# Ledger of designs, part 295: peptides against a protein of PDB entry 7AE7

Target 1, 321 residues: chain A of PDB entry 7AE7
Amino acid sequence: KVYKDLREFLEVLEQEGQLIRVKEEVNPEPDIAAAGRAAANLGKNQPAVFFEKIKGYKYSVVTNVHGSWQNHALMLGLDKNTSTKDQFYELNRRWDKFPVPPNVVKREAAPCKENVIDKDINLFEILPLYRINEQDGGFYISKASVVTADPEYPDDFNKLNVGTYRIQVKDRDRVGIQALAMHDIAVQLEKAEAENKPLPIAITIGNNPLVTFMASTPVGYNQNEYEFVGALQDGVPMDIVKSDLYDHLYVPAGSEVVLEGHIIPRVRTVEGPFGEFPGSYSGARLQCEVKIDRITHRTNPIFENLYLGIPWTEIDYLMAL

## One batch from the design tools (peptide; made by RFdiffusion4, then SolubleMPNN)

Design b2_p29_6_s4 (from b2_p29_6, 19 letters changed)
Fold by OpenDDE base, seed 4:
Structure b2_p29_6_s4 (fold): chain B 321 residues (1-321), chain A 29 residues (1-29)
Amino acid sequence: as target 1 above (321 residues)
Amino acid sequence: AAAELAAALARDAEARARVEEELAKRIAE
């Protein structure tokens, strides 16, 4: 099975008994984090948790989408009971199909373009934001696929980067981003900042699960993550669409939310702390700041966010292979 | 460096206050 978007994957998770729906209204804090921890205690077959109603918000949250080997098997379109060994074998077999170029779809065919916000931007109107841990320095978007390009080679599709970075909400239209020196985004930012120019960025939320997987998987600077998604889809191209603000940035056609903007050059603001692991907090650091200039989103967008729980976190499954 | 950090911390505190205010408003609606 190949998935066009998060919604098709969530449907399969639900059919396979790997999704719990919370239909009753919950508080954003602490109920989302508490329910996630409770789901982790259900054993090795950790389901995704879908919160339909959140007090103070219009839209839904889903967590723990990649939070088990069963969910990982289903992501690959395999039987949920496929062994870790067989999943690894299949992943490697498909990896050798790289590159599989994506399909560029028309704007009218892209679900992420159903709604547009280009003025009075307020992230709280679109995303049900919450703290995962009590000591978190703020609200995090922890499972976004962030799209940037090389500012010297903006038309080189092989240098288009799709990565996962820790993103802290700073204001209604601003986020902090943790761009470490080892990340491809840091190379691209260094080039932009050398000229004191903004770096164009698209922060995509709620994607095809293989996009999220590849955004969390290190690849070469001259390798495009979308071409690996097509390989992992066993040779079926994924669908991408041009961003609204930038001709050189492409986003997944099925994204639930796309935040388009720019990294502000030579500005650093405090980011963190964040509870990356239970009882372990990364320190506060000076990190980059993004101005959000435009939002596109699906009708009734689903906020996919990372689950952090004991004993095994969702990030462990995203990074385990 | 110390002055830049102090200024960054002050800006962050103000931004955090705005975010908390927005959340409080949303929960009260």
Scores: peptide ipSAE 0.045, ipTM 0.597, DockQ to the pose 0.901
Fold by OpenDDE base, seed 1:
Structure b2_p29_6_s4 (fold): chain B 321 residues (1-321), chain A 29 residues (1-29)
Amino acid sequence: as target 1 above (321 residues)
Amino acid sequence: AAAELAAALARDAEARARVEEELAKRIAE
């Protein structure tokens, strides 16, 4: 099975008994985080948790999409009871199919383009934001696939980077992003900042689960994560579309939300603390700041966000292979 | 460096206050 978007994957998770729907209205805090922690206590078969109604918000949240080996097997289109060993063998077999170039679809064919916000941008109107951990320094977007390019080689598709970074909401139209020196985005940002230029960025939320997986998987600077997604789809290309602001940035056609903007050159703001692991916080750091200039989104967008459970976090499953 | 960090912390505190106010407003609706 190949998935076009998050919604097709959530349908399969539900059919396989790997998704819990919370239909009652919940408070964004502490109920989302508390219900997530409760789902972790359900044992090895941790389901995704879908919150249909959140007080003060119009849209839904889903957590723990990658939070089990069963969900990981289903992501690969395998039987949910496929052993971790067999999942690893299948992953490696498909990895050798790289590169599988994506299909570039027309704007009119891309679900992520159904709605546009280009003025009076307020992230709270689109995303049901909440604190994941009690001691978090703010609201985090933790499962975004962030698209950037090399500003020296903007037309080199092999240098297009799709990565997962810690993102803190800083204002209605601003986010802090943690760009570590080992990340491809840091190389690209350094080039832009050397010229005191903004770095174009697209922050994509609620994707095909293989996009999220590849965005969390380190690849070479001259390797495109979308071409690995096609490989992991056993040779079926994924669908991408041009961003609205930038001809050189491509986003997943099926993204629930796309935040288009730029990293402000040579500006650093405080980001954190964030509970990357239960009971462990990364300290506050000076990080780069993104200005959001445009939002595109699907109708009734689903906010996919990270679940931090015990003993295994969702990150442990994203990085375990 | 210390002055820049202090200024950054102050801006962050103001931004956090706005974000928390937005959440509080929505929860109150």
Scores: peptide ipSAE 0.119, ipTM 0.649, DockQ to the pose 0.899
Fold by OpenDDE base, seed 3:
Structure b2_p29_6_s4 (fold): chain B 321 residues (1-321), chain A 29 residues (1-29)
Amino acid sequence: as target 1 above (321 residues)
Amino acid sequence: AAAELAAALARDAEARARVEEELAKRIAE
């Protein structure tokens, strides 16, 4: 089984009993985090939690999409009861199919282009934002697949980076991004900042689960994560589309939300703290700031966000593979 | 580092206030 987007995966999770649907209206705080923690306490079969209605918001939230070995098996299109060993075997087998080049689709064929916001940008109108942890220094977007390119080689598709980074909402149209020196984005940013130039960026939310998986998986600087997604789809190419603002940035065609903008050169603002693990907070630091210049989104976009519950966080599964 | 962080916190205070205000507005709707 191959998934075109998050929605197809959520359908399978629901069919397999790996998704809990919360139909009643919830408060963004503390109900989303509380319900996530309650779902994690259900034992080894940690389901995704889909919130249909959030007070004050128009759109839905889903959490814990990658929060179990069953969900990982389903992500690979395997039986949900596939052993961890067999999942690793199959992942390694498919990994050897790299590269599988993506299909570049036309703008009109990409669901992520259904709606456009290019003025009066307010992230709160598109994303049901909430504090994940009580002591968080703000609202976080924790499962975005962030697309950047090498500013020296913008047309080199192999240097296109799709990574997962901690993103704090700083204003209605600005986010802080944690770009650590070990990340490919930090290399690209350093090159842009050396020339005092903005770094073009596309922050994509609510993707094909293998895109999210590959964005959290370190690969070589000259390897494209989309070509690994095709490999992990057992040789079926994924669909990508050109960003609206930048000819050299490609985003997943099925993304729920795409935030297009730029990292402001040589600007650092306070980011954090964030509870990356229950009871453990990464301290506040000076980090990069992104200006959001354009949003594209699917109709009724689903905000996929990280679940940080006890005893097992979603990050434990994303990092284990 | 502490002084730089304090200065950054002060500079971002207005932006943080807008973000908190927006959340409060959404919860009140």
Scores: peptide ipSAE 0.146, ipTM 0.706, DockQ to the pose 0.718
Fold by OpenDDE base, seed 2:
Structure b2_p29_6_s4 (fold): chain B 321 residues (1-321), chain A 29 residues (1-29)
Amino acid sequence: as target 1 above (321 residues)
Amino acid sequence: AAAELAAALARDAEARARVEEELAKRIAE
């Protein structure tokens, strides 16, 4: 099974008993985080949790999409009871199919383009934002696939980077991004900042689960994550679409929300603290700031966000491979 | 550097307050 988007994967999770649907209205705080923690305590087969109604918001949240080995097997289109050993074997077998170039679809064929916001941008109108941990310094977008390119080689598709970074909401149209020196985005940002230029960015939320997986998987600077997604789809290309603002940035065609903007050159603002693990906070740091210039989104967009639970977090499953 | 950091912290605090106010408004609706 290959998934075009998050919605096709959530349907399979629900069919396989790996998704809990919460139909009752919840408070964004503390109920989302509390329900996530409660779901993690249901055992080793942790389901995704889909919140249909959130007080003060129009749209839904899903958490813990990658939060179990069963969900991981289903992501690969395998039986949910496939052993971790057999999952690794299949991943390695498919990895050797790299590169599998993506299909570039037309704008009218891309679900992420169904709606556009290009003025009076307010992230709270599109995303049901909440604090994951009570002591978090703000609202985090923790499961985005962030698309950037090399400013010196913007048309080199091999240098197109799709990565997962910690993103804090700073204002209605501003986010902080943690770009550490070890991240490919930091190399690209350094080049832009050397010339005092903005770095184009697309922050994509609610993707095909293999896109999210590859965005969290370290690859070479000259390797495109989308070409690995095609490999992990057993040779089936994924669908991408050109961003609205930038000719050289491509986003997953099925993304629930796409935040298009730029990293402001040579500006640093306070980011954090963030509870990366229960009871463990990273210190506040000066980090990059992104201005959001345009949003595209599917009708009734689903906000996919990270679940942080004890003893295993969703991060542990995303990074364990 | 200290003045720049203080200014950055102040701007960040104001932005955070706006974000929290927006959330509070939406929860109250």
Scores: peptide ipSAE 0.025, ipTM 0.517, DockQ to the pose 0.904; fails the geometry check

Design b2_p29_7_s1 (from b2_p29_7, 16 letters changed)
Fold by OpenDDE base, seed 3:
Structure b2_p29_7_s1 (fold): chain B 321 residues (1-321), chain A 29 residues (1-29)
Amino acid sequence: as target 1 above (321 residues)
Amino acid sequence: MLGEEGKKLEEEVEKRYKERLKSREEPVV
């Protein structure tokens, strides 16, 4: 089975008994992190947790989407009881189908374009933001697929990068992003900052589960993650759409939320602390700052966020293959 | 509708969730 978006995957997870739907209103803190931890601590068959109602917010949250081998099998469109060995075999078999170029859909055909916000941007109106850990220095977007391009080769689709980075909310229309030297985004940012230019960025939230998987998987600088998504879909192309602000940036057509903006050149602001591991906080750091200039989103957008806890958690399953 | 195994999983998550909430409300003595 192939999924167009997060919603089609969540439907399958629910049908397969791999999603818990919380229908009662929850507090953002501590309830979301507590329930995510309870799900992860089952030790096997860890479900996604979908929160329909968050106190003080309009929209829903889902966590632990990739939080088990069963969810991983279903992501590959396999039987949920497919062994880790057979999942790995099938993943490798499909990987050899690279490249499978994506379909570029029209703007009017892309669900991520259903709503637009281009003024008075407030991330808190669109995303039910919460602290993942009690001692976190702020709210984090921890499961975004971040789209950037090479500023010297903006039209080279093979250099389009889709990566997962730690993102702290700084203001209504600003986020801090951790671009480490080992990430392709850091190479692209260095080129932009050398010329004192902004780096165009699209931060995409709530994607096709294989987009999220590939955004967490290191690939070559001249390899496009969307072409691997098509390979992992057994040769079925994924659907992408042009960003609204940038002709050279493409986003998943089915994204729940797209934050379009730019990394401000040569600006560094305090970010953190963040609880990367239980009992281990990364200290406050100087990180890049992104200005959000436009939001597009699906009607009733689902905020997909990472559950972080004791290994084995969702992050360990995303990094294990 | 969740199968019987899915309901047991939901009950176990709910149980552990409630236990975890209680453990946070218990002052670390």
Scores: peptide ipSAE 0.061, ipTM 0.631, DockQ to the pose 0.019
Fold by OpenDDE base, seed 5:
Structure b2_p29_7_s1 (fold): chain B 321 residues (1-321), chain A 29 residues (1-29)
Amino acid sequence: as target 1 above (321 residues)
Amino acid sequence: MLGEEGKKLEEEVEKRYKERLKSREEPVV
């Protein structure tokens, strides 16, 4: 099975018993993290947790979407009980189909374009933000697929990067992003900063699960993650759409939320601490700052965020394949 | 330490998940 968006995957997870729906209103803290920990404590068959109602927020949250080998099997469109070994063999078999170019859809056909916010931007109105860990220095967007391009080669689609980065909310329209030197985004940012130019960015939230998987998977700087998504879809292209602000940035057509903006050149602000692992906090660091200039989103957008809390967290599953 | 509300939610999530596992082991008559 191939998924167009997060919603189609969540439906399958629910049908397969790999999603728990919480219909009661929950507090953002500590209830989201608590329920995620409870799901993680269920052993190897950890479900996603979908929160329909969050106190003080309009929209829903889903966590632990990739949080088990069963969820990974389902992401690949396999039987949920497919062994880790057989999942790995199937991943490798599909990887050989690279490249599978994406379909560029029209703006009007892209669900991520259903709603637009271009003024008075407030991330708290769109995302049910919460602290993932009790000691986190703020609210994190931990499961975004971040789209950037090479500013020297903006029209080179092979240099379009889709990566996962730690993002801390700083203000209503500002986020900090952890761009490590080993990430392709750091190469692109260095080029932009050398010229004292902003780096165009699209932070996409709530994607096709294979987009999220590929955004967390290291690929070559001249390899497009969307072409790997098509390979992992067994040769079925994924749907992408042009960003609203930038002709050279393409986002998943089915994204729940797209934050379009720019990395401010040569600005660094305090980011962290963040609990990357249980009992392990990364210290506060100076990180890049993103100005959000436009939001596009689906009607009733789902905030997909990482579950972090117990070893074999969702991040461990995303990195283990 | 999780507040009392967080613990109740943990228990409810665990309960619902265990119930879903059982409902799949019952043969659809």
Scores: peptide ipSAE 0.028, ipTM 0.569, DockQ to the pose 0.014
Fold by OpenDDE base, seed 2:
Formats: sequence, structure tokens, C-alpha cells
Structure b2_p29_7_s1 (fold): chain B 321 residues (1-321), chain A 29 residues (1-29)
Amino acid sequence: as target 1 above (321 residues)
Amino acid sequence: MLGEEGKKLEEEVEKRYKERLKSREEPVV
């Protein structure tokens, strides 16, 4: 089975008993993190947790989407009881199909384009933001697929990078991003900053589960993550659409939310602390700042976010394959 | 329809969630 978007995957998770639906109104803090940790602490068959109603917010949250081997099997379109070994063999078999080029769909065919916000941007109106950990220095977007290009080769589709980075919400229309020197985004940012130019960026939230998986999987700088998604779909291309602000940036057509903007050149602001692990906080650091200039989103967008619990957490499953 | 295993898992997460909510409604004496 191939999924077009997060919604088709959540439907399968629910059918397979790998999604818990919380219908009661919850407080964003602490209830989301508490229920996420409760799901992780089941020790086996850990479900996603979908929160339909969050106090003070209009939209829903889902957590722990990749939080078990059963969810990983279903992501690959396998039986949920497929062994970790057989999942690994199937993953490797499909990996050899690279590259599978994506389909570029028209703007009117892309669900991520259903709604547009181009003025008075407020991230808190679109995303039900909460502190993941009690001691976090702010609200984090921890499961976004971030799209950037090489500023010297913007039309080279093989240099289009789709990565997962730690993102702290800084203001209504600003986020901090952790671009480490080991990340492909840091190479692209260095080139832009050498010329004192903004780096174009699209931060995509609530994707096809294989997009989120590939954005968390290191690939070569000249390899496109979307072409691996097509390989992992057993040779079925994924659907992408051109960003609204940038002709050279392509986003998943089915994204729940797309934050389009730019990394401000040579600006660094305090980011953190963030609880990467229980009892382990990364210290506050000077990190890059993104200005959000446009939002596109599906009607009733689902905020997919990571929860951080005791290992094995969702992040451990994303890194174990 | 949620499978029987999925229902048991839902009930367990709901139980643990409700237990954590109660522990916060208790005033820190």
C-alpha cells in the first residue's frame, strides 16, 4: 500500500489498532506530553495518539506516528506483524530502486494549497503549540520536513534537501532552526551567508510517513529524498508541488501545513534549552532564525509533532532503520 | 473498526492518561 498523505496513514493506523483517538478536550500542557509518554511506556505495539480537541486551539495534534515497529511495517505497506528483520530486508530491497522521480502536480491539485495566509502571520493560530518537555525553553516543531536548495545551483533538483531539524517557535512569524555543520542545510546556509543573502526555506508539517522517514534518514548531498520516497513506495512516485514563494522549492503535495520563508543571513538568536532525552537538556545556543512569509495549509490541518519519552521513543524508531 | 488488541491498548493509554490527570489535581500539600 502507498499513502498520499498523513491522513491516509492515520486511517490505516486506526484500522490496525495503532492509533488512539482522544476525543475529550485536553490541555496542551501537560496532557499531550502525558498521553504521549503513556503510549510510549506500553513497551510494545505503541500507538499514535490523536488529540481531536485542544483547549485554546482550533486544530488537532497527532503524536507517536512512527512510534513502533508495527507503525513502521504499516508505513512500508506491510502487515503490522512483519518482523524487524523482514522490514529491514524489504527496506533494503526497495532502496535499490533509487532514483524514483516524484510527480510534480499542479497547484490546484495539491491539498497543502487549500488555504493561504500571506499577512498577519501567527503560527499559534495554525499550530496547537505546546511544550514537549516541562523544562523546554519554548514550543518546538520537532517532526517537520524542511526543504532547502543549493543557492549556487537552485535548479539542480538533486541538491534539493529535505531534512528534519529542531525548530523552536520564537515569535508569531519566526522560528529558530538548529542547522548543525553535519547537516546539508548548513552547507547551503553557509553559501547564502557568504553572499549575505537569505536562504529560501519551506518547513512542511504532517506529511506522508515515508517523507518524514526519509527527512530523518541521512542521504548524499546530491541525492534527493523524494526520489528515495518513490523507491520506498516500491517504485510509485510521490506527489510534490512547487512552493508559492520559490520556483525552485518543491513541497509534498499532501502536507498538512507548509511554512514558507527565509533564513535571515548572519543572524543568530538564543534557542533552547530542549529536552532531547528525559533528564538531558541541550544547553541554550545561538541558532539561525527563519522569518515566515507565507503559510499554506489543508482545511483543518493536523499538527504532527514528536513526543520525547523514555527510550524506545519515536525518534529511536526513526533512527533504528 | 479497531481490532481487539487495539481496543485493549486504547483502554490502557486512556487509563494511564486519566491516572496522570488525577495526580496533578491533587494539591501539592
Scores: peptide ipSAE 0.042, ipTM 0.592, DockQ to the pose 0.019
Fold by OpenDDE base, seed 1:
Structure b2_p29_7_s1 (fold): chain B 321 residues (1-321), chain A 29 residues (1-29)
Amino acid sequence: as target 1 above (321 residues)
Amino acid sequence: MLGEEGKKLEEEVEKRYKERLKSREEPVV
């Protein structure tokens, strides 16, 4: 099975018993994190948790989407009871299909383009933001696939980077991003900042589960994560669409939310603390600031966010392969 | 520390999941 978007995956998770739907209104804090812990405490068969109603927000949250080996098997379109060994063998077999170029779809065919916000941007109106951990210094977007390009080679699709970074919401239209020197985004940002230019960025939320997986998987600077998604889809191309602001940035056609904007050159703001692991907080750091200039989103967008429970966490499943 | 509402939600999520697992283990007669 191949998934076009998060919704098709959530449907399969629900059919497979790997998604719990919470229909009752919940408080963003502490209820989302609480229910995530409950799901994690179910052992190896950890389900996704879908919250239909969040108090003070219009839209839904899903968490723990990648939070089990069963969910990981289903992501690969395998039987949910496929052994970790067989999942690994299948992953490696499919990896050898790289590159599988994505399909570029028209704007009108991309579900992520159903709605546009280009003025009075307020992230809190689109995303049911909450603190993931009790001591988090703010609201985090933790499962975004962040799209950037090499500013010297904007037309080189192989240098298009799709990565997962820690993103703290700073204001209605601003986020902080942790771009470490080891990240491809940091190389691209250094080039932009050398010229005192903004770095174009698209922060994509609620993707095809293999996009989220590949965005968390280190690849070469001249390798495109979307071409690996096609490989992991057993040779079926994924669908991408051009961003609205930038001709050189492509986003998953099925993204629930796309935050388009720019990294402000030579600006650093305090970010954190964030609970990266149970009982461990990364300190406050000076991080890059992104201005959000445009939002595109699906109707009734689903905010996919990370659950940080006890190991094995979603991070452990996303990075363990 | 989880508030009382958070604990109730944990219990409800666990209950629903366990019920769903049972309903799948029950042979559809």
Scores: peptide ipSAE 0.026, ipTM 0.567, DockQ to the pose 0.014

